# Peptides against a protein of PDB entry 4Y8H, part 76

Target 1, 222 residues: chain A of PDB entry 4Y8H
Amino acid sequence: TTIVGVKFNNGVVIAADTRSTQGPIVADKNCAKLHRISPKIWCAGAGTAADTEAVTQLIGSNIELHSLYTSREPRVVSALQMLKQHLFKYQGHIGAYLIVAGVDPTGSHLFSIHAHGSTDVGYYLSLGSGSLAAMAVLESHWKQDLTKEEAIKLASDAIQAGIWNDLGSGSNVDVCVMEIGKDAEYLRNYLTPNVREEKQKSYKFPRGTTAVLKESIVNICD

## One batch from the design tools (peptide; made by RFdiffusion4, then SolubleMPNN)

Design b2_p23_2_s4 (from b2_p23_2, 7 letters changed)
Fold by OpenDDE base, seed 3:
Order: sequence, then structure tokens, then C-alpha cells
Structure b2_p23_2_s4 (fold): chain B 222 residues (1-222), chain A 23 residues (1-23)
Amino acid sequence: as target 1 above (222 residues)
Amino acid sequence: SAPPPLYLSRPEDVRSGKGPAPP
């Protein structure tokens, strides 16, 4: 996995690759790693797929209940605190590594959370097996006062570095943009750089191309 | 053995990086 977050002048962008794995096998080429906690609070996940999805759904549900109870828009720091406390309670046994981002009445926010409940903050963040590949792009091209378009480009370029250089990352780029005063813009498959061209030859022969010369049925049950 | 879980990244392979902290 390669996931990133980048702050810009009026909001925050998160991006992710779309590969999932089972040992050496690519299990899914186009999985979704961006999860909605609330309408304006999204996260990107690395680690165990089930844990990242389940923990974000649980906190999303609790944030909705809390928002209804308080009659207030949910805050990114409230989601961060709930995630942190939950993950810390399970002492890293929940394999969720998250970038949490959003907009709320206090502004735009970008955080990361590790499975043991530690948290970080930055103008940009990377997480996952492809983090180092993403950081090579982020450290080289990040500047203060990014526009929305510059931040989307920087985030997508950082994810592509993971796609090309990390074995755990691949296929497509998903993006979610959270701008102050706007709805969240979820851009599923924002980039699809791995579309395979048509194969020059097909080895699917018509049925009957190979003649059946002999058939024999042997009972192996003595 | 049960099939290995579906990973986005294996926990042992997860790395992180960050830029400057906001004020």
C-alpha cells in the first residue's frame, strides 16, 4: 500500500493505490482504500484490510451518533481521538494504519495513526509499504501554499511512485479532496495508468482444436 | 493452515513519513 495526505491552501487531499495482497498473490487489483468516516472526514488505510475497514466503520458510526447527540458537525480531532483510544486498547492487535483527513468548523486537518495508537501531524504524510517511494516525491516537490490542483498532482505523483516501486502497491490512484466550505470530492480511479493493451495473440483455441484420440475411465477406489 | 489474511500492507512492512508540522 501507498497512501498519502497533502494539505493545500483551502483544504486537504488524500490519495491511495488500489492493490491488495495475500502473501505473494495480488488478490485485488482495484480495491478501495479510502473510507468515509463522515461526509467531510475521510481516511486512507494500510495494514490488514478487514481491520482498516471495520475500525473506520465503527468510528464512523460512533461519530454520527456523537454528531446527532451534540447537534454539531463532527471534528477530525474527535475521530482521531476515538481511533487512537480504540487502537491503543487493542495494543496493536488491530492491524490498522490510517491517514485521517478532513474539514470541520475549525478548519482543515491531516493526521496519521499507527496500530498501537500513536499519532502524527504534518503538511504532508505518507504511510504503507510504499511510504519511502512516496516520500521521495513529496520531499522533492512539496512547497508551502499549494493550490488544490498542485496538491492533487503532488499526491497522485507520490502514489504513482509507490505503484511503480513498491511490491505492495499497484494499479490505480484513488483521490479524495476535502475543501473548506465544499462537499468532499471522492475521485475513484482518478488515474488508471496500468490499463493493459490488447494481447497480440490469444491462446484460447476453439473447443475441438485438439482431437480426443482415446478416453478411459478408471475407478481408483479399491 | 487458514489462508493468509487480505493485506493492504503487512504490518511489518508498514513505514511512515511526514513533512513539517503545522503551527
Scores: peptide ipSAE 0.528, ipTM 0.915, DockQ to the pose 0.876
Fold by OpenDDE base, seed 4:
Structure b2_p23_2_s4 (fold): chain B 222 residues (1-222), chain A 23 residues (1-23)
Amino acid sequence: as target 1 above (222 residues)
Amino acid sequence: SAPPPLYLSRPEDVRSGKGPAPP
């Protein structure tokens, strides 16, 4: 997995690759790693697929209840607090590594969470097996006061670095843009750089293409 | 045997990197 988050002047973007693995096997070429916690709070997950999905759904449900109870739009820091307390309670046994981002009445936010419940904050973040490939791009091209378009490009370039260089990353780039005063833009398969070309030949052969050179019938009951 | 878990990234491979923090 390669997941990234990048803050820009008026919001935050997160992005992810779309490969899942099962040992040495590519299990899914186009899985979704971006999860909605609330309408304006999204996360990207690395680690165990089931744990990332389940923990984000659980906290998403609790955030909705909290929002209704408080009569307030949910805050990214509330989601962060609920996630880290839950993960810490399970002492790293829930294999969720998250980049959490969003917009709320207090502004735009970008955080990371590790399975043991530690949290970080930054203008740009990367997690997953492709995180170093992504970070090489981020460190080379990040600047302060990015535009939305520059941040989407930077995030997508960083994910592509993971796609090309990390065995655990591949296929497509998913993006979610959370801009202040707007709805979240979930861009599923924003880039599809691994579309296979048409095969030059068909490998469908007529029946009988392999000649039978010799046949022998042996009774095995004698 | 249970199939191996579906991974986005193996726990041991989940490296992290970060840039500057907001003030």
Scores: peptide ipSAE 0.257, ipTM 0.797, DockQ to the pose 0.860
Fold by OpenDDE base, seed 5:
Structure b2_p23_2_s4 (fold): chain B 222 residues (1-222), chain A 23 residues (1-23)
Amino acid sequence: as target 1 above (222 residues)
Amino acid sequence: SAPPPLYLSRPEDVRSGKGPAPP
């Protein structure tokens, strides 16, 4: 997995690759690793797929209840706190590594969470087996005061670095853009750089390509 | 049992773009 988050001047972008693996096997070529916690709060998941999905759904449900109870739009820091407390309670046994990002009435936010419940804050973040490949791109091209378009490009280039250089990453780039004062833009398969070409050869030969050397008809009824 | 589907992540694969650690 390669997941990234990048802050820009008026919001935050997250991006992910679309490969799921089971050891050496590609389990899914086009899985969704971007999860909605609330309309304007999204996360990217690495680690155990079921754990990342289940924990984000659980916190998403509790954030909705909290929003209704408080009569307030959900805050990214509330989701962060609920996620970290839940993960810490399970001492890393819930294999969720998350980049949590969003916009709320307090501004734009970008955080990371590890399975043991530690949290980081940054202007750019990467997680997953492709994180070093992604971070090489981020460290080389990140600047202060990125535009939306520059941030989408940077995040997509960082995911592509994971796709090309990490065995655990592959297929497509998914993006979610959360800009202040706008709805979240979920760009499923924003890039599809691994479309397979047409197969030049087929192993479907005509009948009779292999000669029948012997035939035997045996009645097996007594 | 088959291992669960993974989005591969190792603790060593975690980087946050905090500027250079203060010296």
Scores: peptide ipSAE 0.075, ipTM 0.532, DockQ to the pose 0.346
Fold by OpenDDE base, seed 1:
Structure b2_p23_2_s4 (fold): chain B 222 residues (1-222), chain A 23 residues (1-23)
Amino acid sequence: as target 1 above (222 residues)
Amino acid sequence: SAPPPLYLSRPEDVRSGKGPAPP
């Protein structure tokens, strides 16, 4: 997996690859690793697929209830705290590694969370087996005051570095853009750089292409 | 049983500064 987050001047972008693996096996070529916690708070998941999905759904439900109870828009720091406390309670047995990002009335936010409940903050972050490949791109090309378009490009280039160089990463780039004052823009398969070329020839031969070279009848009753 | 679908290699290797263990 390669997941990234990049802050820009008016928001935050997260991106992910679309490969799921089971040891040496590609389980899914086009899985979704971007999860919605709330309308304007999204996360990218790495680790155990079921754990990342289940924990983000649980916190998403609790954030909705909290928003209704407080009469306030959901805050990224509230989601961060709830995720952290939940993951820490389970001592890393919930195999969720998350980049949590969003916009709220306090601005744009980007955080990471590890399965044992540690959290980091940054202007750009990467997690996953492809994180070093992604970070090489981020460290080389990140600057302050990125535009939305520059941040989408940087995030997608960082995911592509994981796709090309990490065995655990592959297929497509998914993107979610969270801009202040706008709805979140989920760009499923924003890039599809691994579309298989059309097969040059059909391997379906006409009947009779394989000649019968020899036939023999064997009596089974002897 | 087949291991669960992973988006990542194991957590232990991330803490050690060793590159993520192969999935």
Scores: peptide ipSAE 0.049, ipTM 0.518, DockQ to the pose 0.155; fails the geometry check

Design b2_p23_3_s1 (from b2_p23_3, 8 letters changed)
Fold by OpenDDE base, seed 2:
Structure b2_p23_3_s1 (fold): chain B 222 residues (1-222), chain A 23 residues (1-23)
Amino acid sequence: as target 1 above (222 residues)
Amino acid sequence: GGYIPQSEEEREALIARLDAIAS
């Protein structure tokens, strides 16, 4: 299982592998899926499919109610708070981890919720059994001024790296693009050319550029 | 755009704030 998130110049991309839904593939206990919380807030979840879907639906309903009550567009941090509380404080028996992303009036956001209950933030994130391989791709190729297309490709490449790590073969990915000022774009079964490159654990930025912060990697066995 | 931490200290501070909000 591999889920990733990538910030780009005007929004955020999240992606997940489709192994749980594609062909005669061995299903993991923790299947990766993209779930809509609100029109512009999505999450990549790994865990029991029924659990992650049920949780995201519940949070989505609550977010909708809150939005209506306050006459405000939903905020990613609100979804983050509710998800964190529900998954780990009040319902810790659910074995799930999430990448939460979206756009709201305050901008674009990318967060992760770890199985142990902590929150993380960064330019790019990966979770799951293939997260290390995915992170290697992300660290090697992420840059501050990614276009939407570059971010989609990067996210997809990272997912595929994770899949290769787990299964030794490629597969399709689901991608959701949340760009500021636009509707979310859900790309099903997105596939990029498989580039077999050596894993690079770090990207050396040219002198004078802003360094990418170290990101936490949660590698959950599936 | 949105706020993106530019240092590890800022990142940690943001995480701490979010954790406090979510607790």
Scores: peptide ipSAE 0.016, ipTM 0.409, DockQ to the pose 0.046
Fold by OpenDDE base, seed 1:
Structure b2_p23_3_s1 (fold): chain B 222 residues (1-222), chain A 23 residues (1-23)
Amino acid sequence: as target 1 above (222 residues)
Amino acid sequence: GGYIPQSEEEREALIARLDAIAS
């Protein structure tokens, strides 16, 4: 697996390969590894897919409740805190590694969390079996004041480096873009070996919730 | 992904839950 996050001038991008493995066997080449915690707070998961999904669903529910209770838009640091507390409490039982990113009234944020609860902060991060290869790309090409497009490309290139290092060809890349003042944009199968058509879906949330989600689904030939 | 209300019904259910917790 390979997951990355990249901050740009007005937001943050996260990306993940779509591989799912069971031991030495690749179980699925198109498994979603990006998870929505709130409309503008997303995470990329590495480790056990089931663990990552369960954790993010729980934290997402808690964040929503917290937001409603406080009448405040969800904060990335709140999600981070809740994730840390949960992972710390159940360390050794949950094998999830996360990159947590998003935008909130205080700006854009990018964090990583290890299974035992440790966290990192940075302008660019990578986790997973292809992390070293991905980080080499990030360190070589990251710069201040990246545009959104540059950040997407950089994140995608880093993921691809990780994929080639780990399993070679045959995997897709998912991307989520969170820009300040805009709706989050989830790009499913942003890069695929055989892209046929891109379909965009937009989701609007009920009143009282934050931001809407734009989702792009790319049809591929397997 | 995380749970986010996708309908007014779901939103109202969450509000009701919060009210119950606050009581």
Scores: peptide ipSAE 0.005, ipTM 0.359, DockQ to the pose 0.031
Fold by OpenDDE base, seed 4:
Structure b2_p23_3_s1 (fold): chain B 222 residues (1-222), chain A 23 residues (1-23)
Amino acid sequence: as target 1 above (222 residues)
Amino acid sequence: GGYIPQSEEEREALIARLDAIAS
């Protein structure tokens, strides 16, 4: 699996492959690995799907309650802290690592949390079995003041690099865009190749058949 | 549940710690 996050000029993008990799076994699935914590705070999950779902739902519930109680928009760092604490507390029992991203009144944010609870901060991040390949793409092509479109492309390319590293072929990619001042945009199946794609060394990756399901997420706390 | 910053001060402190990690 591969998950990535990319900050752009006015927000943050996260992306994930939709296939599940369990050791040498690859399960071709069309499942989202992006999870909504709050309307404008999302995470990309890697590892055991059940663990990721459970953690993000728990944190999401608490964040929602807190935001309602305080009449404040949820903060990404709050979600991060809660997720980190949970992963740390149950290390060895939780097989999940996350990229946490979003926008809040303080701006856009991008973090990652490893299974053992360590945290990274950056303008671009990758996790998963394909993270090195993804990071190579990110490091090579990330720049200041990316546009939304450039960030989406970069994130997608990074995911694909990770997928190719793991499987030698492309896969479906989910994307979530969180831009300041806008509703979050969840793009399910941003890339949905129908045919095995050749391994490419070029940054210009081939594109297959693409289907997009768009979901606009509105802040319900404000 | 988990810890949620209850004040801007706590938030800034958390951010500072995170920034240090990133350094």
Scores: peptide ipSAE 0.013, ipTM 0.444, DockQ to the pose 0.029
Fold by OpenDDE base, seed 3:
Structure b2_p23_3_s1 (fold): chain B 222 residues (1-222), chain A 23 residues (1-23)
Amino acid sequence: as target 1 above (222 residues)
Amino acid sequence: GGYIPQSEEEREALIARLDAIAS
């Protein structure tokens, strides 16, 4: 897994690869790792996909209810606190770490949460097995006052670095842009590198070879 | 989705709980 966050002049971008692996097996080539907590607060998850999704859905539901009943726009720090509390409560049982980002009336925010509940703050962050390669790109090219387009490119380049240098990362790149004063822009499969057209090479298997008739890919990211 | 309170008391209790969590 490779997940990144990048702040820009008027918001924040998060990005993730889409590979899901189980041991040496690619279980899903198009796993969604970006999750909506609220319309303008999103997170990128790493670790156990099912755990990440369950946690983010729970927090999202609570934030939605809180916003509804208080008539207040959700705050990123509120989402952060709720996530931290939940992860702390189930420490050792949930092996998830997150990048949490969004915009609210106080501005744009970018945080990370580790499985043990610690929080980091930064202008750019990377997590996952491909995070070192991603961070190298971020540290080399991040600057103040990035434009939206520059931030998207930087985040995508960082994810691609993770993909190229980590067997646990790969397939496509998802991006979510949260700009102040605008709706969030979720870009599913923003990049689809190495979509080799499965040239159905008619592998003429020699006579006697059992043709593998059906490959079923089980989506484990649901 | 989430639980929909069926009474004002339940609503207030939920709000209080959510405020505590969000703090």
Scores: peptide ipSAE 0.014, ipTM 0.413, DockQ to the pose 0.022

Design b2_p23_3_s2 (from b2_p23_3, 7 letters changed)
Fold by OpenDDE base, seed 2:
Structure b2_p23_3_s2 (fold): chain B 222 residues (1-222), chain A 23 residues (1-23)
Amino acid sequence: as target 1 above (222 residues)
Amino acid sequence: GGYFPESEEERQALIERLDAIAS
C-alpha cells in the first residue's frame, strides 16, 4: 500500500493506492482508502478497511457535532488530535497509519499519524510499503508554489511509484483535492499521463482503464 | 471502541474539549 499527501499553493492533495478495493490487482486486506472526516478534511488510511473506516467515521461524527454546536468550520488539528488519541489508545495494535489533510479557516494542513503515537508535518508525505519509492518521487519533484494540477500529478506519480515498487504493474489511485475556498474534489480511479505524456496538462487514462469519477463535496455546515 | 455522547452534558463536554483542541 501507498498513501501520499502533497501541499500546493492553495491547498492540499492526498492520494491512496486502492488496488485492494477497486483496482485490477488482487485484493489485499491491508488496503489504503481515502476517508472523509468532514467536507474539507480527509484522510488517507492504511490498515484494515474496517478499522480505518470506523475510526474516521467516529472522528467525523464528533467533529461535525462540534461544528454544528459552535457554528465553526472544523479544524484539521482537531481531527488530527482526536485521530491520534484514538489510534494510540484503541487501535495501536493494528499498526494503522494515516495521512490527515484539509483546509480550514487557518489554512491548509498536512499531517501523518502512526498508531504508535507519532505524528509528522510536512509539505509532502508518504506512508506504506511503497512509501520509499513514493518519497523518492516526491523529494525529486516537489517545489514551492505547486499548482493544483502539478500537485495532483505529483501525488499520483508518487503513488504509482509505490505501486510499481510493490507489484511492478497495475495502478489504481484515488485522489482528494482540498483547495482553500472550494469544495473538496474526490477523484476515483485516477491516473495521470504516463512518462511519454508528462507535458500534458490534461489528465488521461491508459487504454482499458476505468474512467475517473469526480465528486464535489459541499460543506454542510455552511 | 468508539464513543458518542449520549447526554447533553456529555455533548457539551465534548464540545468544550474539541474547542480546546482547536485553540
Scores: peptide ipSAE 0.023, ipTM 0.591, DockQ to the pose 0.026
Fold by OpenDDE base, seed 1:
Structure b2_p23_3_s2 (fold): chain B 222 residues (1-222), chain A 23 residues (1-23)
Amino acid sequence: as target 1 above (222 residues)
Amino acid sequence: GGYFPESEEERQALIERLDAIAS
């Protein structure tokens, strides 16, 4: 599994290795997926798929309710707080770690949460079995003031590095872009690198194009 | 734009603040 987050000049990108949806599937209890908490707050979850989905749905419902009563847009920090508290409470029952990202009136945010209680922040993050390979790409190619397009590419390239590290063959990459002042953009099947490639010590960016299914999420919270 | 910690100290301070909020 591999999940990543990348901050760029006007927002944040998250991406996940969705092995259950495309290509060779490894019989693994760990699965990575993107989950919507609110229209502009998403997370990449790793661990048991059922656990991550249930947690994010619960938090999403609570945030929506809170937003309605306060007439305030949801905050990423609020989602972070609720997720951390929930994961800590059920640490023995939920095997999950998350990258939480989004935009709110205070700006763009990127955090990670581990079930054991740790929280991290950064310009770029990677988690999962392929996280080291992904991080190598991120550390090598991340720069200040990335554009949206550069961030999407970097996140996708990092995921691909993780995929090749784990499987030696392709899977699927989902991406979600959260840009300030815009609707979230969910790019399902952004890449389907379903080709076995040799593991490389020095990762190079792919040059090919892949069909993308786009979904726009409208913010309905006032 | 988004928030970017300008130093490791600022990053660590942010983590501590977030931990406090989530506690």
Scores: peptide ipSAE 0.019, ipTM 0.441, DockQ to the pose 0.028
Fold by OpenDDE base, seed 5:
Structure b2_p23_3_s2 (fold): chain B 222 residues (1-222), chain A 23 residues (1-23)
Amino acid sequence: as target 1 above (222 residues)
Amino acid sequence: GGYFPESEEERQALIERLDAIAS
C-alpha cells in the first residue's frame, strides 16, 4: 500500500491506494484506507485496515465527546497525541501506521505515526511499500504555495508512482481534501489508473508432466 | 481515553513547537 499527505496554501490533502495485498496478490481493491476522526481531521491508514479503522473510531469518539463538552473544535495535535499514545501502548499488537492530517482553528497540519509511537512532521509525507517511489515524486515536485488542485495532483501522482513501483498495475486512489474555512471533501475513487493486463506466464512442460496450481483466496482488508 | 491539552495556550504551544519542526 501507499499513503501520502501534502500540505498546500490553504489546507492539506491526504491520499491512499485502495489495494489490499497478500504478497504479490491483490486481494481487495475496494478497502477504504482513509478514515474520519472528526469532520475536519482525517487519517490515511496502512498495515492493517481493520486495526486502523478501529483505532481511529475510538479516538474519534473521544474527540467528539470532548469537543461537545468543551464547545471547542477538535485539534489535529490532540488526535495525534491520542493516536501516538494508543499505538505505543499496544505496540506489537497493532501493526498500523498512519498519516494524520486536518484543519483546526490553529491552521492546517500533517503528521505521520508509526506503530511503535514515533511521529514525523512535514509539508509532505509518504508511508507504505510504495513510499520510496512516492517520496521521489514528492521531493521532485513539491513547492511552497501549492494550490488545492496542484496538491491533489501531486498526491495522486505520488500514489500512482507507489502503485506502479509495487505491482505495475492500477488501483483506485482515494483523496481527502481539508481546506481551511471549508468542509472536508472526500473524493472516493478519484483516480483509477490503467490496469495492465498481466499476461499469464505460459509454462511448457514435457509430455506426461502434470502441473498443479494451488490458489487460495483470502478476504482480508489491510 | 488519551491526552488532551488542558488549555488553549498549551495546545497552541504544542502546535507551535510542531510547526517549527516542520518549517
Scores: peptide ipSAE 0.018, ipTM 0.472, DockQ to the pose 0.030
Fold by OpenDDE base, seed 4:
Structure b2_p23_3_s2 (fold): chain B 222 residues (1-222), chain A 23 residues (1-23)
Amino acid sequence: as target 1 above (222 residues)
Amino acid sequence: GGYFPESEEERQALIERLDAIAS
């Protein structure tokens, strides 16, 4: 399992090895998936599928309510805080970890949370069993002022390195791009053709909500 | 754009603040 996040010049990319959930290559008790907290705040979750999904959905609901209450777009740090509090206080026994990323009125952000409560911030992050291999790629090729495309490629390469390290073959990658001033772009099955699509949970927002998700499936040969 | 600490010291300070807020 591998999840990564990469900041680029105008936003942030997160990616996940989704073999356990969307691909036929690996059957694992753990999974990595991208979860929408709000339209422009996403996380890459690793751990028990049900746990990570439940947590992110709960936080997403609360973030939505908070946004409505304050009449402000959700903030990544708010999501971070709520996720951390929840994981630390109630789910520290779960072997789950998250990369939380997004864009908000204050800019683009990239954080990580471990189930035991620790948090990190950086230009690039990797977690999971393949995280060391992924990090080697990230450290070797990350640079300031990455373009969106470069960041997507870098994240994908990092995930693939992790996958190669773990299995020696195959890939199944989801990518979410959150660019300032743009709709979030969720690229399902990126670099993995003929895999099952994981459906996102529906999130209802009041009319007039400007945050929108662009969903697409991009199948590219490895 | 977006905020990011310019030094390791600032990064650690941010993490600590976030930890305090989230705890």
Scores: peptide ipSAE 0.019, ipTM 0.442, DockQ to the pose 0.028

